# Peptides against a protein of PDB entry 3T7K, part 34

Target 1, 248 residues: chain A of PDB entry 3T7K
Amino acid sequence: KAEKILARFNELPNYDLKAVCTGCFHDGFNEVDIEILNQLGIKIFDNIKETDKLNCIFAPKILRTEKFLKSLSFEPLKFALKPEFIIDLLKQIHSKKDKLSQININLFDYEINGINESIISKTKLPTKVFERANIRCINLVNDIPGGVDTIGSVLKAHGIEKINVLRSKKCTFEDIIPNDVSKQENGGIFKYVLIVTKASQVKKFTKLINDRDKNETILIVEWNWCVESIFHLNVDFTSKKNVLYQKK

## One batch from the design tools (peptide; aimed at target 1 T22)

Design b2_p19_1_s2 (made by RFdiffusion4, then SolubleMPNN; its pose is not in this set)
Fold by OpenDDE base, seed 2:
Structure b2_p19_1_s2 (fold): chain B 248 residues (1-248), chain A 19 residues (1-19)
Amino acid sequence: as target 1 above (248 residues)
Amino acid sequence: MEEEEEEKLKKKEEEINAE
């Protein structure tokens, strides 16, 4: 069926998109439209797998979903597109109007607001955002909204190697892991990095660390600090936004 | 389900920031 529909076009574009969707296309696509998209080099996957070499995200806007946050870790993310790209494309293809010799849809007209070439270019870097920031091992409180698995999966996609889950009420100093990075001369390396949810946790962890490992560097942040770092594909250590405690 | 996840993440962040 798709071949018959596409036979009216003399030339078909190959978009070379391997995409996931978030905040759109919840009902999926019909079989004919999937076949059409496949013939145009557009493959849509249900889930993110490293083996699929995903290069595209469809979303109506910047979202805080696991899929959207992970899409910024693609190698590279080529396109972040509004769902209207697919809608307009399929609409043109299904249009009965005269012999359209070509499909005239430009990917650049459908970019998600706030995901510009500066962000896209950073996804071409050989390193991940937290790797560049010398954050390798983190401590994560077990009561984090969204759950430690989802949050941990996003953080790992962005270069965190080890996530230590802290039982906020029962943890001791011995449960807190150091951020084992080689002392590079130029970067503020924090020995202890923690993501917490409450001010009481800040007080607890700062006390535990300062009492047992005096004068060490500590970074305690909210999840929003990680999200902002991901959205910018850069860690700004000059910003105090979403930083709960910092000791250099 | 994803909108619920975003809304749950947002609401909980707002609750955390309001405490």
Scores: peptide ipSAE 0.035, ipTM 0.656, DockQ to the pose 0.107
OpenDDE base, seeds 1, 3, 4, 5: peptide ipSAE 0.032, 0.033, 0.033, 0.032; ipTM 0.651, 0.648, 0.652, 0.651

Design b2_p19_1_s3 (made by RFdiffusion4, then SolubleMPNN; its pose is not in this set)
Fold by OpenDDE base, seed 2:
Structure b2_p19_1_s3 (fold): chain B 248 residues (1-248), chain A 19 residues (1-19)
Amino acid sequence: as target 1 above (248 residues)
Amino acid sequence: MEEEEEERLKKIEEEINAD
């Protein structure tokens, strides 16, 4: 069926997209449309797997979903596109108008607002955002919204190697892991990095660390600090936004 | 302050799990 529909075109583009969708196409695509998209080099996956070498995301706008945040870790992310790309493409293909010689849909016309070439270029870097920031091991409170698995998965996609989950009410100093990175002269290396949800946790962890390991560097942040770092694919240590406690 | 914080946390949960 797809071949018959596409036979009216003399030349077919190959978009070479391996994509996931977020905030759009919840009902998926019919079999014919999937076949059409496949013939055009567009493959849509249900979930993110490293083996699939995904290079594209479809979303109506910048989102804070797991899929969107992880898409910024693709190697590289080639395109972040609005769902209208697929809609317009399929509309042109299904149009009964006379023999269109070519499909005239340009990917660049459908870029998600705010995901520009500067962001895309950073996904081509050999390192991940938190790796570049010398954040390897973090402490994560167990009551984090979205759950430690989801949050942890996003953080790992962006270069966090070890996530230590803290039971906020029962943890002691011995439960807190250091961010074990080699001392680089010019890099803000924090010995203890924590993601917390509440001000009470800041008080608790700062006390525990300062009482037992005096004069060590501490960074305590909110989840939004991580999100902003991901959206920019850069950690700005000069910003105090979403930083709850910092000791250099 | 606690209610505002709870609402903020709820929003984060809704955003990350919206799929």
Scores: peptide ipSAE 0.361, ipTM 0.857, DockQ to the pose 0.902
OpenDDE base, seeds 1, 3, 4, 5: peptide ipSAE 0.360, 0.359, 0.360, 0.359; ipTM 0.857, 0.854, 0.856, 0.855

Design b2_p19_1_s4 (made by RFdiffusion4, then SolubleMPNN; its pose is not in this set)
Fold by OpenDDE base, seed 1:
Structure b2_p19_1_s4 (fold): chain B 248 residues (1-248), chain A 19 residues (1-19)
Amino acid sequence: as target 1 above (248 residues)
Amino acid sequence: KEEEEEKRLKKLEEEINAE
């Protein structure tokens, strides 16, 4: 059926997209449209798997969803596109009124606002954002909104190797893991990195660490600090935004 | 079938624009 629909076009583009969707197309596509998209080199996946070599995300705007945040870890992310790309494409294909010999849809017209070439270019880097920031081992409180598994999955996609989940009410100093990174000559390394949700946790963890491991470097941040770092694909240690406690 | 598909696509567009 898809072949018959596409037969009116003399040449078909190959967009070479391996994509996931977030904040759009919740009900998916019908079988015919999926086949049409496949013939145009557009393959849409339900979930992110490394084996699929995903290179595209569809979303109406920048979102804080797991899929969106992880898409910025694609190697590389080629395109971040608005769902209107697919809509306009399918409309053109199904339209009998358009005596078009060619599909005239340009990917660049559908870029998500705020995902520019500077961000896309950083996805071609051989390292992940937190790896570049010398953050490999973190402590995460167990009461984080979104859950430790989802948050942990996003963080791992962006170069965190080890996530230690802290029971915020019961944890002791011995439960806190150090950020085990070799001192690079030019980068401030925080020995303890923690993601917390409450001011009481800041007080607790700062006391525990300072009482037992004096004069060590500590970074305590909100989840939003991680999100902003992901959206920029850069950690700005000069910013106090979403930083709850910092000891250099 | 094509008209139904056009209506479906229009609905999807409206849903995206409403968010």
Scores: peptide ipSAE 0.142, ipTM 0.765, DockQ to the pose 0.023
OpenDDE base, seeds 2, 3, 4, 5: peptide ipSAE 0.132, 0.129, 0.019, 0.034; ipTM 0.745, 0.745, 0.473, 0.611; seeds 2, 3, 5 fail the geometry check

Design b2_p19_2 (made by RFdiffusion4)
Pose (drawn by RFdiffusion4):
Structure b2_p19_2 (pose): chain A 234 residues (1-94, 102-181, 189-248), chain P 19 residues (1-19)
Amino acid sequence: KAEKILARFNELPNYDLKAVCTGCFHDGFNEVDIEILNQLGIKIFDNIKETDKLNCIFAPKILRTEKFLKSLSFEPLKFALKPEFIIDLLKQIHQININLFDYEINGINESIISKTKLPTKVFERANIRCINLVNDIPGGVDTIGSVLKAHGIEKINVLRSKKCTFEDIIPNDVIFKYVLIVTKASQVKKFTKLINDRDKNETILIVEWNWCVESIFHLNVDFTSKKNVLYQKK
Amino acid sequence: ESLEERVEKDLENEELLPS
């Protein structure tokens, strides 16, 4: 059936996209539209799996979704495209000349896309390997944890902030000895006291979640930035 | 047009990771 629709074309382009959508196409399209996209070398997965080697993201704009943040750890991310690409493409299908250049997500330029080819992840480059994360983090630890691991963090230690003792805190073994992601000033006080009491001479970095988000959007951890840094001892 | 409207609606219903 989709072949009949496509039989009217002399030649079909191979867009070669393995993509997820975020902020768009929350289910699929109709079955015909889907089979057409595959015939054009466009495959859209429901969720991100490391072994599918996704290279594209469809999104109306830069978004803070788990999918958009994880797309910045594709190996490599080749295309970050507005949904209008698929829309214009299917409109024309129903010769094919829709291109991959008229549909960039504004704010995601080549300089950033290109960093996804780097042989390292953003937090791996920053020597942030093992972190502690408060259990009350907005978005929940499982999701935030998945995003941070997708960006080079190996160990996520979750702290029940009200209950945790110093012994629960894991060092950042790879440089900050202790890295914590927190929500409340009430947590900064408790953690700096605990660590200062028990490991006075060591280094600490305490940041908000937004510090990690900014680092991902820039694919760079800027240690000279005070933005979203709640406490540091270096 | 229907896909454009869908995209707008999907975007409004999309969950963002909060600050």

Design b2_p19_2_s1 (made by RFdiffusion4, then SolubleMPNN; from b2_p19_2, 13 letters changed)
Fold by OpenDDE base, seed 4:
Structure b2_p19_2_s1 (fold): chain B 248 residues (1-248), chain A 19 residues (1-19)
Amino acid sequence: as target 1 above (248 residues)
Amino acid sequence: DEYRKKVEEDLKKTKELPD
């Protein structure tokens, strides 16, 4: 069926998109549309797997979903597109209008607002955002909204190698892991990096660390600090936004 | 457009990670 529909076109583009969707197409596509998309070099996956070499995300806007956040770790993210790209494409293909010689849809017209070329270009960097920031080992409180597995998975996608989950009520200093990064001269290296949810946790962890390791650098942030860093593909250590405690 | 309507509905149902 798809072949018959596409036979009316003299040339078919190959978009070379390996994509996931978030905030759209929850029910997927019908079989014919899937076949059409596949013939146009658009493959949509249900889940993110590194082996699939994903390079695209479809979303109506910037979203704080696991898929969206992880898409910014693609190598590279070639396109972040609105679902209207697929909608308009399929509409044009299904149109009964006479022999269309060519599909005339420009991918750049469907960019997600706020995902600009500057962000896309950073996905071509050989390092991940937290790797560039010298954040490899973090402490994460166990009561984080969204769950430690989901949050941890996002953070790992962005270059955090080790996630230590802290049992906030029972943890001691010995449970806190250092960010084991060699001191590079030019970057703010924090020995202890923690993601917390409550002011009480800030008080607890700052006390535990300062009582046992008084002269060490500490960064305590909210999850939003990580999200903003991901959305910008840059860690801004000059910003106090979502930073709960910092000791240089 | 059926897909457009579905996108709007899907967006409303989308669970974002909390702040």
Scores: peptide ipSAE 0.664, ipTM 0.967, DockQ to the pose 0.926
OpenDDE base, seeds 1, 2, 3, 5: peptide ipSAE 0.663, 0.661, 0.663, 0.662; ipTM 0.967, 0.966, 0.967, 0.967

Design b2_p19_2_s2 (made by RFdiffusion4, then SolubleMPNN; from b2_p19_2, 12 letters changed)
Fold by OpenDDE base, seed 4:
Structure b2_p19_2_s2 (fold): chain B 248 residues (1-248), chain A 19 residues (1-19)
Amino acid sequence: as target 1 above (248 residues)
Amino acid sequence: DEYRKKVEEDLEKTVELPD
């Protein structure tokens, strides 16, 4: 069926998209549309797997979903597109109007607002955002909304190698792991990096660290600090936004 | 457009990671 529909076109584009969707197409596509998309080089996957070499995300806007956040770690993310790309494409293909020699849809017309070329270009970098920021090992409180597994998975996708989950009520200084990075001269290296949810946790962890390891560098942030860093594919250490405690 | 309507509905149902 898809072949018959596409036979009316003299040339078919190969978009070479390996994509996931978030905030759209929850019900997927019908079998014919899936086949059409596949013939156009558009493969849509249900889940993110590194082996699939994903390069695209479909979303109506910037979303704080696991899929969207992880898509910014694709190597590279070639396109972040609105679902209207697929909608208009399928509409054009199913249109009974005259022998369209070519599909005339430009991917650039469907860019997600706020995902600009500057962001896309950073996904071509050989390093991940937190790797560039010298954040390799973090401490994450166990009561983080969204769950430690989901949050941890996003953080790992962006270059954090080790996530230590802290039991906020029972943790001691010995439970806090250092951020083991080589002292690079030019980067603010924090020995202790923590993601917390409450002011009480800031007080607790700052006390534990300062009592046992005086004069060490500490960065305590909210999850939003990570999200903003991901959305910009840059860690801004000059910003105090979402930073709860910083000791240089 | 059926897909457009579904996109709006899907967006409303989308669970984002909390602040």
Scores: peptide ipSAE 0.659, ipTM 0.966, DockQ to the pose 0.929
OpenDDE base, seeds 1, 2, 3, 5: peptide ipSAE 0.658, 0.657, 0.657, 0.658; ipTM 0.966, 0.966, 0.966, 0.966

Design b2_p19_2_s3 (made by RFdiffusion4, then SolubleMPNN; from b2_p19_2, 10 letters changed)
Fold by OpenDDE base, seed 3:
Structure b2_p19_2_s3 (fold): chain B 248 residues (1-248), chain A 19 residues (1-19)
Amino acid sequence: as target 1 above (248 residues)
Amino acid sequence: DEYRERVKKDLEETIELPD
């Protein structure tokens, strides 16, 4: 059936998209439309797997969902597109009235607002955002909203190698892991990096660290600090936004 | 409490229809 529908076109584009969807198409696509999309080089996956070499995200806007955040770690992310791309494409294909001999849908017309070429270009870098920031090992409180698994998965996708989960009520200094990164010439390295949820945790961890390791660098942030860093694919250490405690 | 709920909501899949 898909072949019959597409037969009216002299040439078919190959979009070469391997995509996931977030905030759209929750009901998926029918079999015919999936086949049509496949013929046009558009493959939509339910979940993110490294083996699938995903290069595209469909979303109505910038979202803070796990899928969207992880899409910015694709190697590279080629396109971040609005769902209207698929809608208009399928509409054009199914239209019997269109005298069009070819499919005329340009991907660039459907870019998600705020995901510009600068962001896309950064996904081509050989390093991940937190790797570039010299953050490899972090401490994460166990009571973080969204859960340590989801948060941890996003962070790992963006270059965090080790996530130490802290039991905020029972942890001691010995439970806190250092950010084991070799000193690079051009960047301040924080020995201790922590993601926390409340002010009481800041007080607790700062005390524990300062009492035992007085002269070391500490960065304590909230989850929003990570999100903003991901959205920009850059860590801005000059910004105090979402930073709860910093000792250089 | 509001912060926690916000973070949770943000991480969840939300459906918005295109215009």
Scores: peptide ipSAE 0.135, ipTM 0.719, DockQ to the pose 0.051
OpenDDE base, seeds 1, 2, 4, 5: peptide ipSAE 0.022, 0.023, 0.021, 0.022; ipTM 0.607, 0.582, 0.536, 0.581; seed 1 fails the geometry check

Design b2_p19_2_s4 (made by RFdiffusion4, then SolubleMPNN; from b2_p19_2, 11 letters changed)
Fold by OpenDDE base, seed 4:
Structure b2_p19_2_s4 (fold): chain B 248 residues (1-248), chain A 19 residues (1-19)
Amino acid sequence: as target 1 above (248 residues)
Amino acid sequence: SEYEKKVEEDLKNTKELPD
């Protein structure tokens, strides 16, 4: 069926998109439309797998979903597109207007607001955002909303190698892992990096660390600090936004 | 289109990670 529909076009574009969707197309596509999209070089996947070499995200806007956050770790993310791209494309293809010898849809017209070329360009960097920030090992409280697995998976996608889950009520100093990064001369390396949810956790962890390792650097942040860092593909250590405690 | 009508609904039904 798809072949018959596409046969009216003399030339078909190859968009070369390997995409996931978030905040759109929850019901998926019908079989004909999937075939059409595939013939146009648009492959939509249900889940993110590194082996699929995903390069595109479809979303109506910037979203705080696992898929969206992970899409910013694609190597590279070539396109972040609104669902209207697919909608308009399919509309043109299904249109019986005889005079359309070519599909005229420009990907650049469908960019997600706030995902600009500056962000896209950073996905071409050889390093991940937290790797560039010298954050490789973190401590994550077990009571984090969204769950440690989901949050941890997002953080790992962005270059955090080790996630230590802290049982906030029972943890001791010995349960806190250091951020094992070689001291770079230019500073900005924190020995202890923690993601917490509550002010009481800040008090607890700062006390535990300072009582046992008084001279060490500590960064305690909210999940939003990570999200903002991901959305910008940059860690701003000058910003105090979403930083709960910092000791340099 | 059928897809266009669902865009707003899908967005409303999207579960974002909390703050």
Scores: peptide ipSAE 0.641, ipTM 0.963, DockQ to the pose 0.882
OpenDDE base, seeds 1, 2, 3, 5: peptide ipSAE 0.641, 0.638, 0.640, 0.639; ipTM 0.963, 0.963, 0.963, 0.963

Design b2_p19_3 (made by RFdiffusion4)
Pose (drawn by RFdiffusion4):
Structure b2_p19_3 (pose): chain A 234 residues (1-94, 102-181, 189-248), chain P 19 residues (1-19)
Amino acid sequence: KAEKILARFNELPNYDLKAVCTGCFHDGFNEVDIEILNQLGIKIFDNIKETDKLNCIFAPKILRTEKFLKSLSFEPLKFALKPEFIIDLLKQIHQININLFDYEINGINESIISKTKLPTKVFERANIRCINLVNDIPGGVDTIGSVLKAHGIEKINVLRSKKCTFEDIIPNDVIFKYVLIVTKASQVKKFTKLINDRDKNETILIVEWNWCVESIFHLNVDFTSKKNVLYQKK
Amino acid sequence: DKDYTNPEEEIQKEEEVLV
């Protein structure tokens, strides 16, 4: 059936996209539209799996969704495209000349896309390997944790902020000895006291979640930035 | 004490940004 629709074309391009959509196409398209996209070398997965080697993201804009943040750890991310690409493409299908250049997500330029080819992850480059994360983090620890691991963090230690003792805090073994992601000033006080009491001469970095988000959007941890840094001892 | 959580800076849900 989709072949009939495509039989009217002399030649079909191979867009070679393995993509997820975020902020768009939340189910699929109709079955015909889907089979057409595959015939054009466009495959859209429901969720991100490391072994599918996704290279593309469809999104109306830069988004803070788990999918958009994880797309910045594709190996490599080749295309970040507005949904209008698929829309214009299917409109024409129903010769094919829709191109991959008229549909960039504004704010995601080549300089950032190219960093996804780097042989390191953003937090791996920053020597942030093992972190502590408060249990009450917005988005929940499972998701935030998945995003941070996708960006080079190997150990996520979750702290029940009200209950945890110093012994629960894991060092950042790879440089900050202790890295914590927190929500409340109430947590900054408790943790700096605990660590300062028990490991006075060591280094500490305490940041908000937004510090991690900015680092991912830039694919760079800027240690000279005070933005979203709640406490540091270096 | 202050709370540093801000919905504009938190992770977004797919339903919140769906177009």

Design b2_p19_3_s1 (made by RFdiffusion4, then SolubleMPNN; from b2_p19_3, 9 letters changed)
Fold by OpenDDE base, seed 1:
Structure b2_p19_3_s1 (fold): chain B 248 residues (1-248), chain A 19 residues (1-19)
Amino acid sequence: as target 1 above (248 residues)
Amino acid sequence: SKDYRDKSKELESEEEVLV
């Protein structure tokens, strides 16, 4: 069926997209449309797997979904596109009126607002955003909204190797892991990095650390600090935004 | 044919958790 529909075109583009969708196309596509997209080099996956070498995200806008946040860890993310790309493409293909010999849809016309070339270029870097920031091991409170699994998965996609989940009410100093990174000459490495949700946790952890491991560097942030870092593919240690406690 | 336009408006479907 798809072949017959596409046979009216003299040339078919190969978009070479391996994509996931977020905030769009929840009901998926019809079998015919999936096949059409496949013939155009557009493969849509339900889940993110490293083996699939995903290079594209479809979303209406920047979203705080697991898929969107992880898409910024693709190697590289080639395209972040609005769903209108697929919609317009399929409309053109199914159009009976236009004796179009060619499909005339440019990917660049459908870029997600806020995902610019500077972001795309950073996805070509050999390192992940938190890796570049010398954040390898973090402590995450167990009561984080979104859940430790989702948050942890996003953080791992962005270069955090070890996530230690803290039971905020019961944890002791011994439960807190250090950020085990080699002292690089350039840039303040925080020995303790924590993601917390409440001011009471800040007070607790700062006390525990300062009482037992004096003079060490501490970074306590909100999840939003991580999100902003991901959306910019850069950690700004000069910003106080979403930083709850910092000891250099 | 459910117009994919209508699917694009259903963008706010609750299935994906915002974190």
Scores: peptide ipSAE 0.213, ipTM 0.708, DockQ to the pose 0.036
OpenDDE base, seeds 2, 3, 4, 5: peptide ipSAE 0.208, 0.208, 0.206, 0.212; ipTM 0.710, 0.701, 0.711, 0.710

Design b2_p19_3_s2 (made by RFdiffusion4, then SolubleMPNN; from b2_p19_3, 7 letters changed)
Fold by OpenDDE base, seed 4:
Structure b2_p19_3_s2 (fold): chain B 248 residues (1-248), chain A 19 residues (1-19)
Amino acid sequence: as target 1 above (248 residues)
Amino acid sequence: GKDYRDKSKELQKEEEVLV
């Protein structure tokens, strides 16, 4: 069926998109439309797998979904597109009225607001955002909204190698892992990095660390600090936004 | 053909967890 529909076009574009969708197309696509998209070099995946070499995200806007956050770790993310791209494309293809011998849809017209070339360019870097920030090992409280698995998965996608889950009520100093990064000469390495949800946790962890490992560097942040870092693909250590405690 | 635009608006509500 798809072949018959596409036969009216003399030349088909190859968009070369391997994409996931978030906040759109929850019902999926019908079989014909999937076939059409595939023939146009658009493959949509249900889940993110590294082996699929995903390069595109479809979303109506910047979203705080696991898929969206992880899409910024694609190598590279070539396109972040509004779902209207697919909609308009399929509309044009199914339209019998347009004597168009060619599909005329430009990907650049469908960019997600706020995902600019500066962000896209950073996805071409050989390192991940937290790797560049010298954050390799973090402590994550177990009561984090969204769950430690989801949050942890996002963080790992962005270069955090080890996620230690802290049971906030029961944890001791021995449960807190150091950020095991080689001391780079240029400073800015925190020995202890923690993502917490409550001020009480800040008090607890700062006390535990300061009592047992005096004079060490500590960074305690909210999840929003990570989100902002991901959305910008840059960690700004000069910003105090979403930083709950910092000891240099 | 079910306009995928209409579906996209409705579905923002339920399925994907915001973190």
Scores: peptide ipSAE 0.280, ipTM 0.733, DockQ to the pose 0.037
OpenDDE base, seeds 1, 2, 3, 5: peptide ipSAE 0.280, 0.280, 0.281, 0.280; ipTM 0.734, 0.730, 0.732, 0.731; seeds 1, 2, 3 fail the geometry check

Design b2_p19_3_s3 (made by RFdiffusion4, then SolubleMPNN; from b2_p19_3, 6 letters changed)
Fold by OpenDDE base, seed 2:
Structure b2_p19_3_s3 (fold): chain B 248 residues (1-248), chain A 19 residues (1-19)
Amino acid sequence: as target 1 above (248 residues)
Amino acid sequence: SKDYTKEELELQSEEEVLV
C-alpha cells in the first residue's frame, strides 16, 4: 500500500532518522504510515536501546520525561523535532494532488524550541555531561520522586557509572560511597555527591560526612540540578541553583 | 489519515510521567 502511495513522487527523501517519541504519538502509527515512514528513512522505536543507535526525538516541546532526558545522551542527537514534522509529511504524502511533486519538508523547520545547535553540538562530544563534570559515583536517596530506577537510568545515560541508593532513614556514613575519580589538577572534584529531596537529609548527610571524613569535598543537590545540567549538557559549578550544600 | 490535532498532542504531553 505504501509503495502505491509513494509511487507518485519521482524522488523520495531519506531522512535517516531513528527516533523515539515522547509527549506525542502514544497510540503509534497505522501500518501504512509506518511503512511510508520506513521508506523515507524514518524508523520509530518504542523504547530507547543503545543498540538501535537512536539519533532523533519527537516531542512537542522540551519535556522532563525519561525519553526526552535520555535523548540528550544520544551519540549524537541529530534532530529534536516537533511531531508536526511527521504530521505534515504524512499529510503531504496522502494529498491527492495529481502533479508529480517532490516531498518538500525541511527538518530544520520543525526543531523543538530551546534545542539549538549548541545543544546538538554538545551531543557530538566524546564524553557525557556528568563524565565531563567528574561525577562518576553518586548517592541517591530512595524517596526520590520518579523512582530510583528511572532517575538512575537517566543519570547513567549521561555518564554516571555508579548509583548508590541510600535508605535515608537508616543509612550510616558507611553506606555513603565516594565519587571515585582520579584527582585531576584543575577540576572541582567532589568526593561525595548526593541527590536528596529534603532539608533533613542535607543535615543528616552533612553531619555524617563531616563527623567521619573531615575536610572532604561535598556536593548535595536536588534532582533539578541534574535536569538543568542535562538540558544544558553542561554542569555549571558556579551556579547555586538547586545546590543544597557545597563544600569545596 | 489520523487527524492529529494540536490539542491531542498537548494532552498526550501531560499523560507521560515527568521526572
Scores: peptide ipSAE 0.229, ipTM 0.735, DockQ to the pose 0.038
OpenDDE base, seeds 1, 3, 4, 5: peptide ipSAE 0.223, 0.224, 0.223, 0.225; ipTM 0.752, 0.746, 0.745, 0.746

